# Peptides against a protein of PDB entry 3PUK, part 51

Target 1, 227 residues: chain A of PDB entry 3PUK
Amino acid sequence: ERGLKSVVWRKIKTAVFDDCRKEGEWKIMLLDEFTTKLLSSCCKMTDLLEEGITVIENIYKNREPVRQMKALYFISPTPKSVDCFLRDFGSKSEKKYKAAYIYFTDFCPDSLFNKIKASCSKSIRRCKEINISFIPQESQVYTLDVPDAFYYCYSPDPSNASRKEVVMEAMAEQIVTVCATLDENPGVRYKSKPLDNASKLAQLVEKKLEDYYKIDEKGLIKGKTQS

## One batch from the design tools (peptide)

Design b1_p25_1 (made by RFdiffusion4)
Fold by OpenDDE base, seed 5:
Structure b1_p25_1 (fold): chain B 227 residues (1-227), chain A 25 residues (1-25)
Amino acid sequence: as target 1 above (227 residues)
Amino acid sequence: AKEEALKALREAAEPFYEYKAEYEE
């Protein structure tokens, strides 16, 4: 049986490492907080070495330049991570690495993408979105990366209603990416709560799953399954 | 819709982004 961790690793290997791998070439890999947790959950350092990664660095830290090596940025599309990337490549004189391969874990907003393009487009060899915005905890358990999800979903303050909706949309989208990664169209199950958050989320997931499988590149229509 | 949602979430999270002075360039 292929657990979620192995599926996630396979996805990263195919979408990231195989995409930028060159024979005999080593890269420095830059990770943020999320991708550090993600990779640590589904691979070992030996696995990364096999993929041509010599060193892993924290994108948030001040790092010594290694100008002869290319850098692989596997990061979330957040202002914080993007700003750190821009510090590495924002100026020609300040380039820390030879070139950059950027792989975002999720959709990168146009505002951030445009900011990158405006400052360091010449240094970028790849820029892709791979749609992995969850951390596998167990074979069938994962955690979503949605900022302040708990706070807004369970806040008694009615002023947070709009934020709650945004959070639920983001959560639903991430769940769909999990389903896509697993190549499954699940029948959604939930436990009712007083605030009915689970039901609302389930409805959003169901809708997004329908949309995804209707418009997927393979044109596949799958029946509902339990994952 | 996805872009708007992600933008809103990231904007809301921005105040929590802190850089340690010792690790800044």
Scores: peptide ipSAE 0.000, ipTM 0.267, DockQ to the pose 0.105; fails the geometry check
Fold by OpenDDE base, seed 1:
Formats: C-alpha cells, structure tokens, sequence
Structure b1_p25_1 (fold): chain B 227 residues (1-227), chain A 25 residues (1-25)
C-alpha cells in the first residue's frame, strides 16, 4: 500500500533522476512554480541530494551562471518556463550551464518544442515528457492545477462556454495523469447531478483513459483495472 | 486503490461543491 506521494516520488525518481543520472556527477535543478510544489509535496531536500542534485534554483529568477555544471530542468511545458530556459541557453556566449536535461511534466506542444530545438538544440542532452500534472496533498489525496476551473465550470455566462470546455479538458487530462502515475485504469464513476459538469468530466476522463490504455508503453493492449 | 483514488478525487472536488452550494443558494 503505497501512498500517492510515494508513488509520485517513485515516478519522478525513475523518469527523471534515474534517466539522467551519471555517476559522480552533480546537477543543478531548475524548477518552475508547479514542479516546486510537486517536489515539495513528495520529497525532501535530502532525497534530492541522494539523486545527485546539489542546488535547486527557480527558473523564473535571475541566476548566476554555473557554467561547469549541467542543469536539470524539471518544468511545465509552458511559454513562461520555456522562455526562461531559452534565456539560459539562447546565447552561445551567455549559457548559464554546461548543458541541459529537460523533463516536461506534460505533453510539450510542437510550437514550444520547435522553438527550443531551433534555439539551443546543441545544449540539450535529454528532452523527455513525463506524465505528472497533479499535486499530491496527502497519502491518498491530490489536487489539480487548473487555473480558474471553478469560475468557468460554474459560470452562468454563455460566453464562457468555450472556456469551460477547455478547462474540463485540462482537468480530464490531469486526472488521467494521476491514473497513469498510479498505473491504474479505473472505471469512471459519477453521480448524475443537475449540472452536467460532472458527467461531462467523467466522459472526458473515460475517453482519455481508453485512449491511454489502448496501447501501453510496450505496445500491449491493457484492460481496465477494478481495484 | 481505485476506491482510494475515487475518495481522493471527491475530497479534492469538495471545495468546488461547497462553493457551488453557496452560489446556488
């Protein structure tokens, strides 16, 4: 029985730290707002030290160059975080670090990915997408990071209908990331309520789960779990 | 695990339900 925090930590350890680990090498880790919260929720600084992280830096802040060290960017695939990364490596003469390992917490849009490739491909040693878009609060509790979700989902203004759909999609995506992290394919259950928000979200989650578990990482078809 | 995950989802959604209830009253 592993709590959600331990599962998340294990996922990060395997997908990020083990993936870029080099014996005897220390890295600087760059975090954004989301990944700061994420790591804070599931590990301690001592855990990061054990994984070869010497210093944690905020990607949004101006930082002094440490040109002899490689940097591990664990960040969200957002324009803001990507722009900060590009500032670190965009100029050949002003590289902040020796090289970069980039791990995105979610799917990185092609536009952002192409921007990175065009500007600093030579500095990148690894670029990987990880499926973690939630914050574990307690051993079995997590929160979603969807700004203004409540406002749009319950807005009486019909003009917000399109925004509502976008928010619902984002929420569904994050729920799927939780399931993926837990390696669970749950049957979606919901209670019918006067508002269709819950049913709509459930339908989106179900569809996304079906798509995700249709083919596993090894190309195998996975069945639904009943745990 | 499924039940626990569902519980977590419900708990995470609780603030939204509370706010909704307040707004609908």
Amino acid sequence: as target 1 above (227 residues)
Amino acid sequence: AKEEALKALREAAEPFYEYKAEYEE
Scores: peptide ipSAE 0.000, ipTM 0.277, DockQ to the pose 0.035; fails the geometry check
Fold by OpenDDE base, seed 3:
Structure b1_p25_1 (fold): chain B 227 residues (1-227), chain A 25 residues (1-25)
Amino acid sequence: as target 1 above (227 residues)
Amino acid sequence: AKEEALKALREAAEPFYEYKAEYEE
């Protein structure tokens, strides 16, 4: 009954918690809006305690420094979340935690990554991309996090065509992350409806899946692991 | 497992199909 949720939890556990876990060490975990929803969908607070998380904090809120503890940032690669991280570590005087482990839910743009490197490199122990950009709702249902997806995909206004393509690309990318998380390469079946959107999305998904699995077979880890 | 994943993808796409139907009317 909880197949997708269990898979997502297992992915987070292996990619995030097992990666930074040290025996006897407790961490503060910082979450943003997306990762709060994500974790809430697939785990309980007791599960996080078992993984060595003592406190969960919202990255967007003002927080008291806990300088003796390391922080685990599980966040989206957005300017807002990155800026909040930079406020925590941007200066020696403003350093709120002992060190940081950063795990992004998706590909982090080079511009954001460079900002982090330039300002906080000494405080960062890990920085990885785990490629989970969806929220499991039910055993086989997930929600895509694409802002205004419905509006642009179904807008009759031809002026939105370029934005529609961007949204469809983002949707396709997230669908591929679901498939990758499930370790499945589903044959994309779409019903041909009058609007070419479903067909176009299917084609984008198929292409991205092919690219992903070709890369995975070649052992090319896309993850910019900076040690 | 593949069939279940395909079903999940279809179900995830259903809201889009419903939304499309509402706008095409």
Scores: peptide ipSAE 0.000, ipTM 0.274, DockQ to the pose 0.034
Fold by OpenDDE base, seed 2:
Structure b1_p25_1 (fold): chain B 227 residues (1-227), chain A 25 residues (1-25)
Amino acid sequence: as target 1 above (227 residues)
Amino acid sequence: AKEEALKALREAAEPFYEYKAEYEE
């Protein structure tokens, strides 16, 4: 593992997972846009499973209640993410989860913190700031804007298979768009994963690249470039 | 082309950064 990603993962593991870990207890993890990207950059779903996370969910989406499970909120200290949290726990009768552990990626403003305390204090078991405001990036690495990509691609739940395919298709399309924008036809490389997601994505990208360059306006097939 | 791609990436990230900035300030 490249040094920066491993450092970030180690920090998250120590600051978040080790802090709230209970033996034999599984949690649902709620992520926002930033933390989805952050975790996607430095871990796999198998890593999260080892840390006691059964399912990851997007905090911005409507979710079905799982009242018997505790929730781990790993989120940015934004009004949007906080408001979504408050919707999950704001009503005593409509709590989505059993309890909450909240870990903010950065300093939480007092206004937001006070709002949380006033509304949901009894449901919160932990509330900490961990100060991770960057995403590990490598040279020639691009961030894709595909909602729930991390959840569906790395979910071990077979019920998500159809959604996983849609997400992979969207990711492949965006990768091709980046390549087209950069006027590059790169060779696709991947690291194999237990769920074979990397291989499937690579195949989709290769296919779409071929289609793009074959059907391009100029009809010019460019040779593979190093990337 | 690279500059435009970088710009597009920045613009895609802007809502996140704007939201972050609004609350950091």
Scores: peptide ipSAE 0.000, ipTM 0.288, DockQ to the pose 0.045; fails the geometry check

Design b1_p25_1_s1 (made by RFdiffusion4, then SolubleMPNN; from b1_p25_1, 9 letters changed)
Fold by OpenDDE base, seed 5:
Structure b1_p25_1_s1 (fold): chain B 227 residues (1-227), chain A 25 residues (1-25)
Amino acid sequence: as target 1 above (227 residues)
Amino acid sequence: EKEEALKKLRESKEPAALYRAEYAE
């Protein structure tokens, strides 16, 4: 019954805003390119104000310090976004904000997480992964954030085979996050084409779904659903 | 003028709009 946009918003509200909410407290929220698009697709600025966000800033841009306010980082677990965060808190003498709450849209690689722990651990009050790596377009339509996916998946150049595999892995992971968000374990369907891309992706999704539900927080193993 | 602009910004589907507005001045 609920559209994908509303489901995504509810997930963000519960996983991010409710998690760090303090009565009477306002925060500055830092967004990257992906999370800007994500929030734009599923909420209004007024919604964010209701959640205690007073100002939104782009993590990639130079920003003036607001040392009296806590910062909420809702960012993708990429080297670029993490590096920008590190610039904000990496120097003890040059902290831009009072403290940081970090929420990653996906699993943060250990390498990046270790960098954060090594340099900014004292400034971080919360660090979580919420596993939302897609952008809802319509009630049942979403866009995956995988750069050059089309190019590599349909490239006639055999030299791109390795990159194609990486792209498919990333897409499969993001599809699983959609399923997790919707609390679905779908039977994967695909259209047969001259290329086996759809079949390969389907296999990856099925495998990852199995892994996810085996180790989910609730310990629930759901049967296949239709989605 | 300011109130109308602020209203439009707050109702925007683009969360980063507030950021841009503040630094555009």
Scores: peptide ipSAE 0.009, ipTM 0.350, DockQ to the pose 0.019
Fold by OpenDDE base, seed 2:
Structure b1_p25_1_s1 (fold): chain B 227 residues (1-227), chain A 25 residues (1-25)
Amino acid sequence: as target 1 above (227 residues)
Amino acid sequence: EKEEALKKLRESKEPAALYRAEYAE
């Protein structure tokens, strides 16, 4: 059993593929760096074919138009990925694909969302946030995708303090998505390090977990689970 | 050319290893 990998795949299948599936319809799927790694960790190409994906493309690359096919964008809510999407659909005269289904791996900031709406809302058939921002490595192990996390968390340079906070927030968000995916509200366990990074992260995770469950679970705060 | 590209895609085990030359500019 793949454990966490199976759970992640099941989540993606339900939240993305089942959501936009249409009988007899094939789609081109656009991936960014994170979602490429994510899918590579929990599925095979044959699995994607079974879900109606004919080909997958890197959103960052220049691509030939396939105007007769709809596109499934499974991407991170980052300026880079969004800008690439906008290049595909932002021009009224030259759309890369017939239409777009967009699934973000995490909360899309209003600034990015508004930018999308203003530019190509008519081309979008679906836009959803699915809250999967981690890479499953094994049954109970995952990694986070936060650029330069190690550098900023362990940097002795005081000028990096603000960036460190941003990184910590991003890490906490991703950990919360793991908990949400697993339907867990664990007691946070950590070992203290010289810079107290683990403690700070734990506090952020706990706070975000509370916020998530009180808002998204019918106003109820889920009790602690074992993890 | 398209058929060959699709064949390669279908034979790929992992998304990161997929052949994408058909659509690359």
Scores: peptide ipSAE 0.009, ipTM 0.357, DockQ to the pose 0.020
Fold by OpenDDE base, seed 4:
Structure b1_p25_1_s1 (fold): chain B 227 residues (1-227), chain A 25 residues (1-25)
Amino acid sequence: as target 1 above (227 residues)
Amino acid sequence: EKEEALKKLRESKEPAALYRAEYAE
């Protein structure tokens, strides 16, 4: 069973592919490291073909121009990925593709967005932020994209306490995106031993869930669902 | 159709297949 994978794929299909799909039109899709893992976890190449993707490319690599085709960028809002996009469209005379559709997996900082707007706005047909920052592993299991999470969460060095907090915040945020994807407000359960990391994370998740549902699209506060 | 397109992609050793092999988890 692929419950979570199916939900993630459905979200991507709705938020990304359906949003930019045109009948009979093929696009080149640009992926970064995270979105490559994400799509690999929840779909097959045949699925992408059905969505009008002819080929996928690594955004980090040098690529030959395909100027007659539009490009679908499904990328994380990082300086690295954004810079690669900018290289593709920064010069009008050397545009890699006909036009761009950009879908970020998370909130794009204003600094990055403004940078894009200033240099490539005319080439962009769509720019949208979606909330998918996790990798589904099993029907109900996912992994998070938080660098050095293991190191800082389990570091015995007190000097890493501040960094640990940052990591925990990032993890909590991504867990909330999972809940948003599943449209769930779960009762958080955890094992606390041997460290209190799980407890701290649970508290952060609960707080963020409350905030999310208070200010969600419908302005509704949802009750607790299954964890 | 779509299957043929996929076949061509695989045979061409396009970045798609290579990239997935490298980063797929």
Scores: peptide ipSAE 0.007, ipTM 0.359, DockQ to the pose 0.021
Fold by OpenDDE base, seed 1:
Structure b1_p25_1_s1 (fold): chain B 227 residues (1-227), chain A 25 residues (1-25)
Amino acid sequence: as target 1 above (227 residues)
Amino acid sequence: EKEEALKKLRESKEPAALYRAEYAE
C-alpha cells in the first residue's frame, strides 16, 4: 500500500524499530497520547509484533514492573511524557524495566533532555528524535497536532493575535515535517477565503520549506517537487 | 533550537531521525 500512512510507517520502522532491534529480543513499547494515535493510524498490532514488540503500554498509566524486559519509549517530547518516563526509572523504587530506548517524535528541548540525562542516564541505551509530528488520515491526508489551533486562528479578540502567530508557526512546522517525511518540496496551495489564515499559513510553510530545502544532504540546492 | 534540530535532521544519514545520545550497555 502506498500513501502517507505507509510512508509514515516506513519511517517509524526504520528510525525506531530497526534502530533498536535485537534478534531474539522482545520489548515493551510505551506510548503517549500522540504516538498512540500515530501508530494506530498507520499500523496494526501484528505489525508491531513483527517488529519485536510484545505488548504496548500507555505511559500515563500506572504499570506493573517487567524488570527483565527492555522498554521502547516512543513518545512526544513533552513534560508530561518525560515525567512519566522519569517515574519509571528515576523513582525511589526500582526501575520498571531493564533499560530504555527513547525515541521522541520531535525536537526535545534541552531542558527536558538534560533532566532525563541527569536522573536516568544509566538506564538509557538510545535517545533519538524522530521528525514525525502529524497523524496520517488518508493516503494524502494528515491531521496536525496543534492544541487550540481553531480557537486562536478564528478568535476575534485582538489580544490573541500573538498566540495566533505562535499557533500558525507550529502548524507550519508540522507541515514541514510532513514534507520532510515524504521527502517532498511541494508547491503550496490554499483556499484563501473567507479568512486570510490559509494565506498566512501558506506563506510560513513556503518560507520554511525554502529554508529546509535550500541545501540538500549533499550540499546542493534542491528544487521544488510537485505534489 | 528547533531550526537547528531540523537542519541536523536534514543532514543526518539516519532516516528521519536526529541522534541525541547513545549510552553504553
Scores: peptide ipSAE 0.022, ipTM 0.455, DockQ to the pose 0.051; fails the geometry check

Design b1_p25_1_s2 (made by RFdiffusion4, then SolubleMPNN; from b1_p25_1, 10 letters changed)
Fold by OpenDDE base, seed 5:
Structure b1_p25_1_s2 (fold): chain B 227 residues (1-227), chain A 25 residues (1-25)
Amino acid sequence: as target 1 above (227 residues)
Amino acid sequence: DKEEALKKLRKSREPAALYRAEVEE
């Protein structure tokens, strides 16, 4: 009940399932690689059934149309996942499902969002961002999903500086989503190392936390907490 | 088993934030 997995599940339940739930209605849920990992880490199939999900499908795979059912897309805001969604609803004559509810795990870039609006707006009943971009491993342990983070952060090659910045940004954003999920605004601590990676990351996290709580929907500015 | 199927679908991906950063750049 108090573990990170439970907190994540509760957030998903509230932000996604409760948001689109209709009594007696079953939906097909479409997942991508990340959300498959995410849900598998914090819930069971029985939990999903209780939330009105009858079938889980991989968004990247070819799927048979089920035109009488609505689809719940719980996906990352990536070009690949968005493109797969667009294939499902991009053509008026080839809609795979009755309608779509889209929940992104993070902020969707305007470019991708505009593509969705331009082609599939009439098929979409919900489109929200829920900001969960990490995988809970244990009660107090989570994993950041940032490929090659170690390689770029510790690369001695100056040519990787730009890539390092992108990686740092991604890590910072994911850390902020953890804080948001836990409803915490921590004082950021880091260990001093020969490289300034920890310091840079800390600064990014602090900045993003500040931005997040400034724009909090509840208008709550929370003081620094310890976690 | 649907739960096993869900686990099987688990693959590595690039983070959403990474893609966002690339697009905004």
Scores: peptide ipSAE 0.015, ipTM 0.330, DockQ to the pose 0.037; fails the geometry check
Fold by OpenDDE base, seed 3:
Structure b1_p25_1_s2 (fold): chain B 227 residues (1-227), chain A 25 residues (1-25)
Amino acid sequence: as target 1 above (227 residues)
Amino acid sequence: DKEEALKKLRKSREPAALYRAEVEE
């Protein structure tokens, strides 16, 4: 494992596994598409076993109930993943596990959060957000979870301009989460191409970093800027 | 100012983590 992978693993271990660990207790872990890729990039199944995970399951698939075991949901805060969770706990008849620990990889919108609370709050032991929305590749290399980013950023079609801006915003936000994970506020560097994509993205990142590290009125560091 | 802000952030052990809810059954 290279440096970035180790940092990501340590963060997950501290923020997720250490947070819900109980001695002698095993949990089933539910993953979605993103978190499957994330964990596969920075750990092995043996590592998860050491953290008290007996099996991992895909949240999107139909699963048999294991009502005597608690479930650890490490998922993205998307409607799809949340809906799958709600199917597991939305009714007494549908309750697949004893209880749930939920850890979101990013900010969960209030609409989704409230939907969860309204449906199955009694089944939830923990619900936290952690800012890990990237995939570590190498010591200083990572990939972002932004659908169609390549297509829109490099599309010559002017009709995609609006979507391109949305994609760049999402990319910038995720880059800031990388910086937060690494506990860094670096200067942004880029290589110029015929298209000004790199320059635009750099400007967005710089702005968001400034906002993230701004001290609030109480003298505390401002949390992640939402846009 | 960025350097000082970073130092303050380092004092916070989990600056990127947000606690939303805790319910006991």
Scores: peptide ipSAE 0.019, ipTM 0.434, DockQ to the pose 0.039
Fold by OpenDDE base, seed 1:
Structure b1_p25_1_s2 (fold): chain B 227 residues (1-227), chain A 25 residues (1-25)
Amino acid sequence: as target 1 above (227 residues)
Amino acid sequence: DKEEALKKLRKSREPAALYRAEVEE
């Protein structure tokens, strides 16, 4: 099956499941709000079973310890998710699982990463970043995860201008991650009316795509593709 | 050539492992 969902699943399978898979070993997988939506959009429970996941748990919820099993954390690099992880492994007596594999859906800030290393390093077997920060809706459609995007983009208050720019930047970044995942450099199309938000976003995306596909050492730039 | 270069670029831009334990249980 073609489409964004399949591509996303393939990436997760390769980057996460294949990376930590051991023959005959089952793991508990911990998900946060974003990754729950992400996996739900591109796979079934049967798919996860095939990848060695016996059960999935919500990282935000209180969970019973399963100390004989290793845990696979597929989570966003947020303070909330990280704090939940830290609670699972913060002390020897409170360890909920045998060990942890951590896969972040985006770049993890150094502050959070250092906090993890300082407190739970002995429990961690893997810690990787996976560049997936979007939810596939259809074969060619996705949804971005940018909090308060609507509020800031459509705010009439001039005081929100700076925040609007930050939000637009974040959205553009996520769009680029989609393109990276699909190995595409698309021409950007948008509706410009009634507001110029789409135009601004398009410009940001265009710029970021150019930067992403620029090969400095050889001076090569990937030509635009149609998608 | 272009495809190979692009592949290399993509690989270089792919997030790397931040931490790996030397000893696994």
Scores: peptide ipSAE 0.022, ipTM 0.434, DockQ to the pose 0.065
Fold by OpenDDE base, seed 2:
Structure b1_p25_1_s2 (fold): chain B 227 residues (1-227), chain A 25 residues (1-25)
Amino acid sequence: as target 1 above (227 residues)
Amino acid sequence: DKEEALKKLRKSREPAALYRAEVEE
C-alpha cells in the first residue's frame, strides 16, 4: 500500500519501534492526545502488539506504577506532555516505570529538553525527535494538530494577530513534516479566502520547504514534485 | 544520482537522537 497511512506507519515503525526494540522485551507505551489520534489513524492494536507493546496508557491520566517494565513515551513536545513525563520519573523515590524511551513527534524546545535532562536523565534510555506532526485521514489527505487554529486564523480581533502568526508557523511546520515523510517537495496549491490565510500559509510552507531542501551532501538542490 | 542525493538530504535534515543514556542492562 502506498497510501499516506502506510507511509506514516512505516515511518513510526522505523523511527520509534525499531529504534528501541529489544528481543523478548515488552513495553508500556504512553501516548498523549495527538499521538493517540496518530496511531489510531494508521495502525491497530494488533500492530502495536507485534511491535512489543503490551498496553497503551494515556500520559495525562493517573496511572499505577509498573516498575518492572520499561515505558515508551511517544508524545508531543509540549509542556503538558513533558510535565506528565516528569511526574513519572522526576521523583527518585517514585518512578512509575523501570526506564523511559522518549520519542517526540516534533522539535523539542531547548527549555523542555533541558528540563528533562536536569530532572531524570538517568532514567532515559533514548530521546529522539521523529518529525511527524500530522494525522493521515486517507490516502492523500491529512489533518493538522494545532490548538485553536481555527479560532485564531479566522478571528477578526486584532489582539490575536500575534497568536495567529504563531499558529500559522506551527501549521506550516506540520505540513513540511508531511512532505519530509513523503519525500516530496510539492508545488503549493491553495484557494484564496477572505482573510488570505491560505496564501500566507502557502508562503510559509514554501519558505520552510526551501530551507529544508536547500543543499544536499553532493551540492544538489531538490526540484519541485507533483502533488 | 539526484534521487539518491535527495534521500540523503531528507535523512540529514530530519530530527535525530537528542539524548542517549548508557545501557545499564
Scores: peptide ipSAE 0.023, ipTM 0.435, DockQ to the pose 0.040

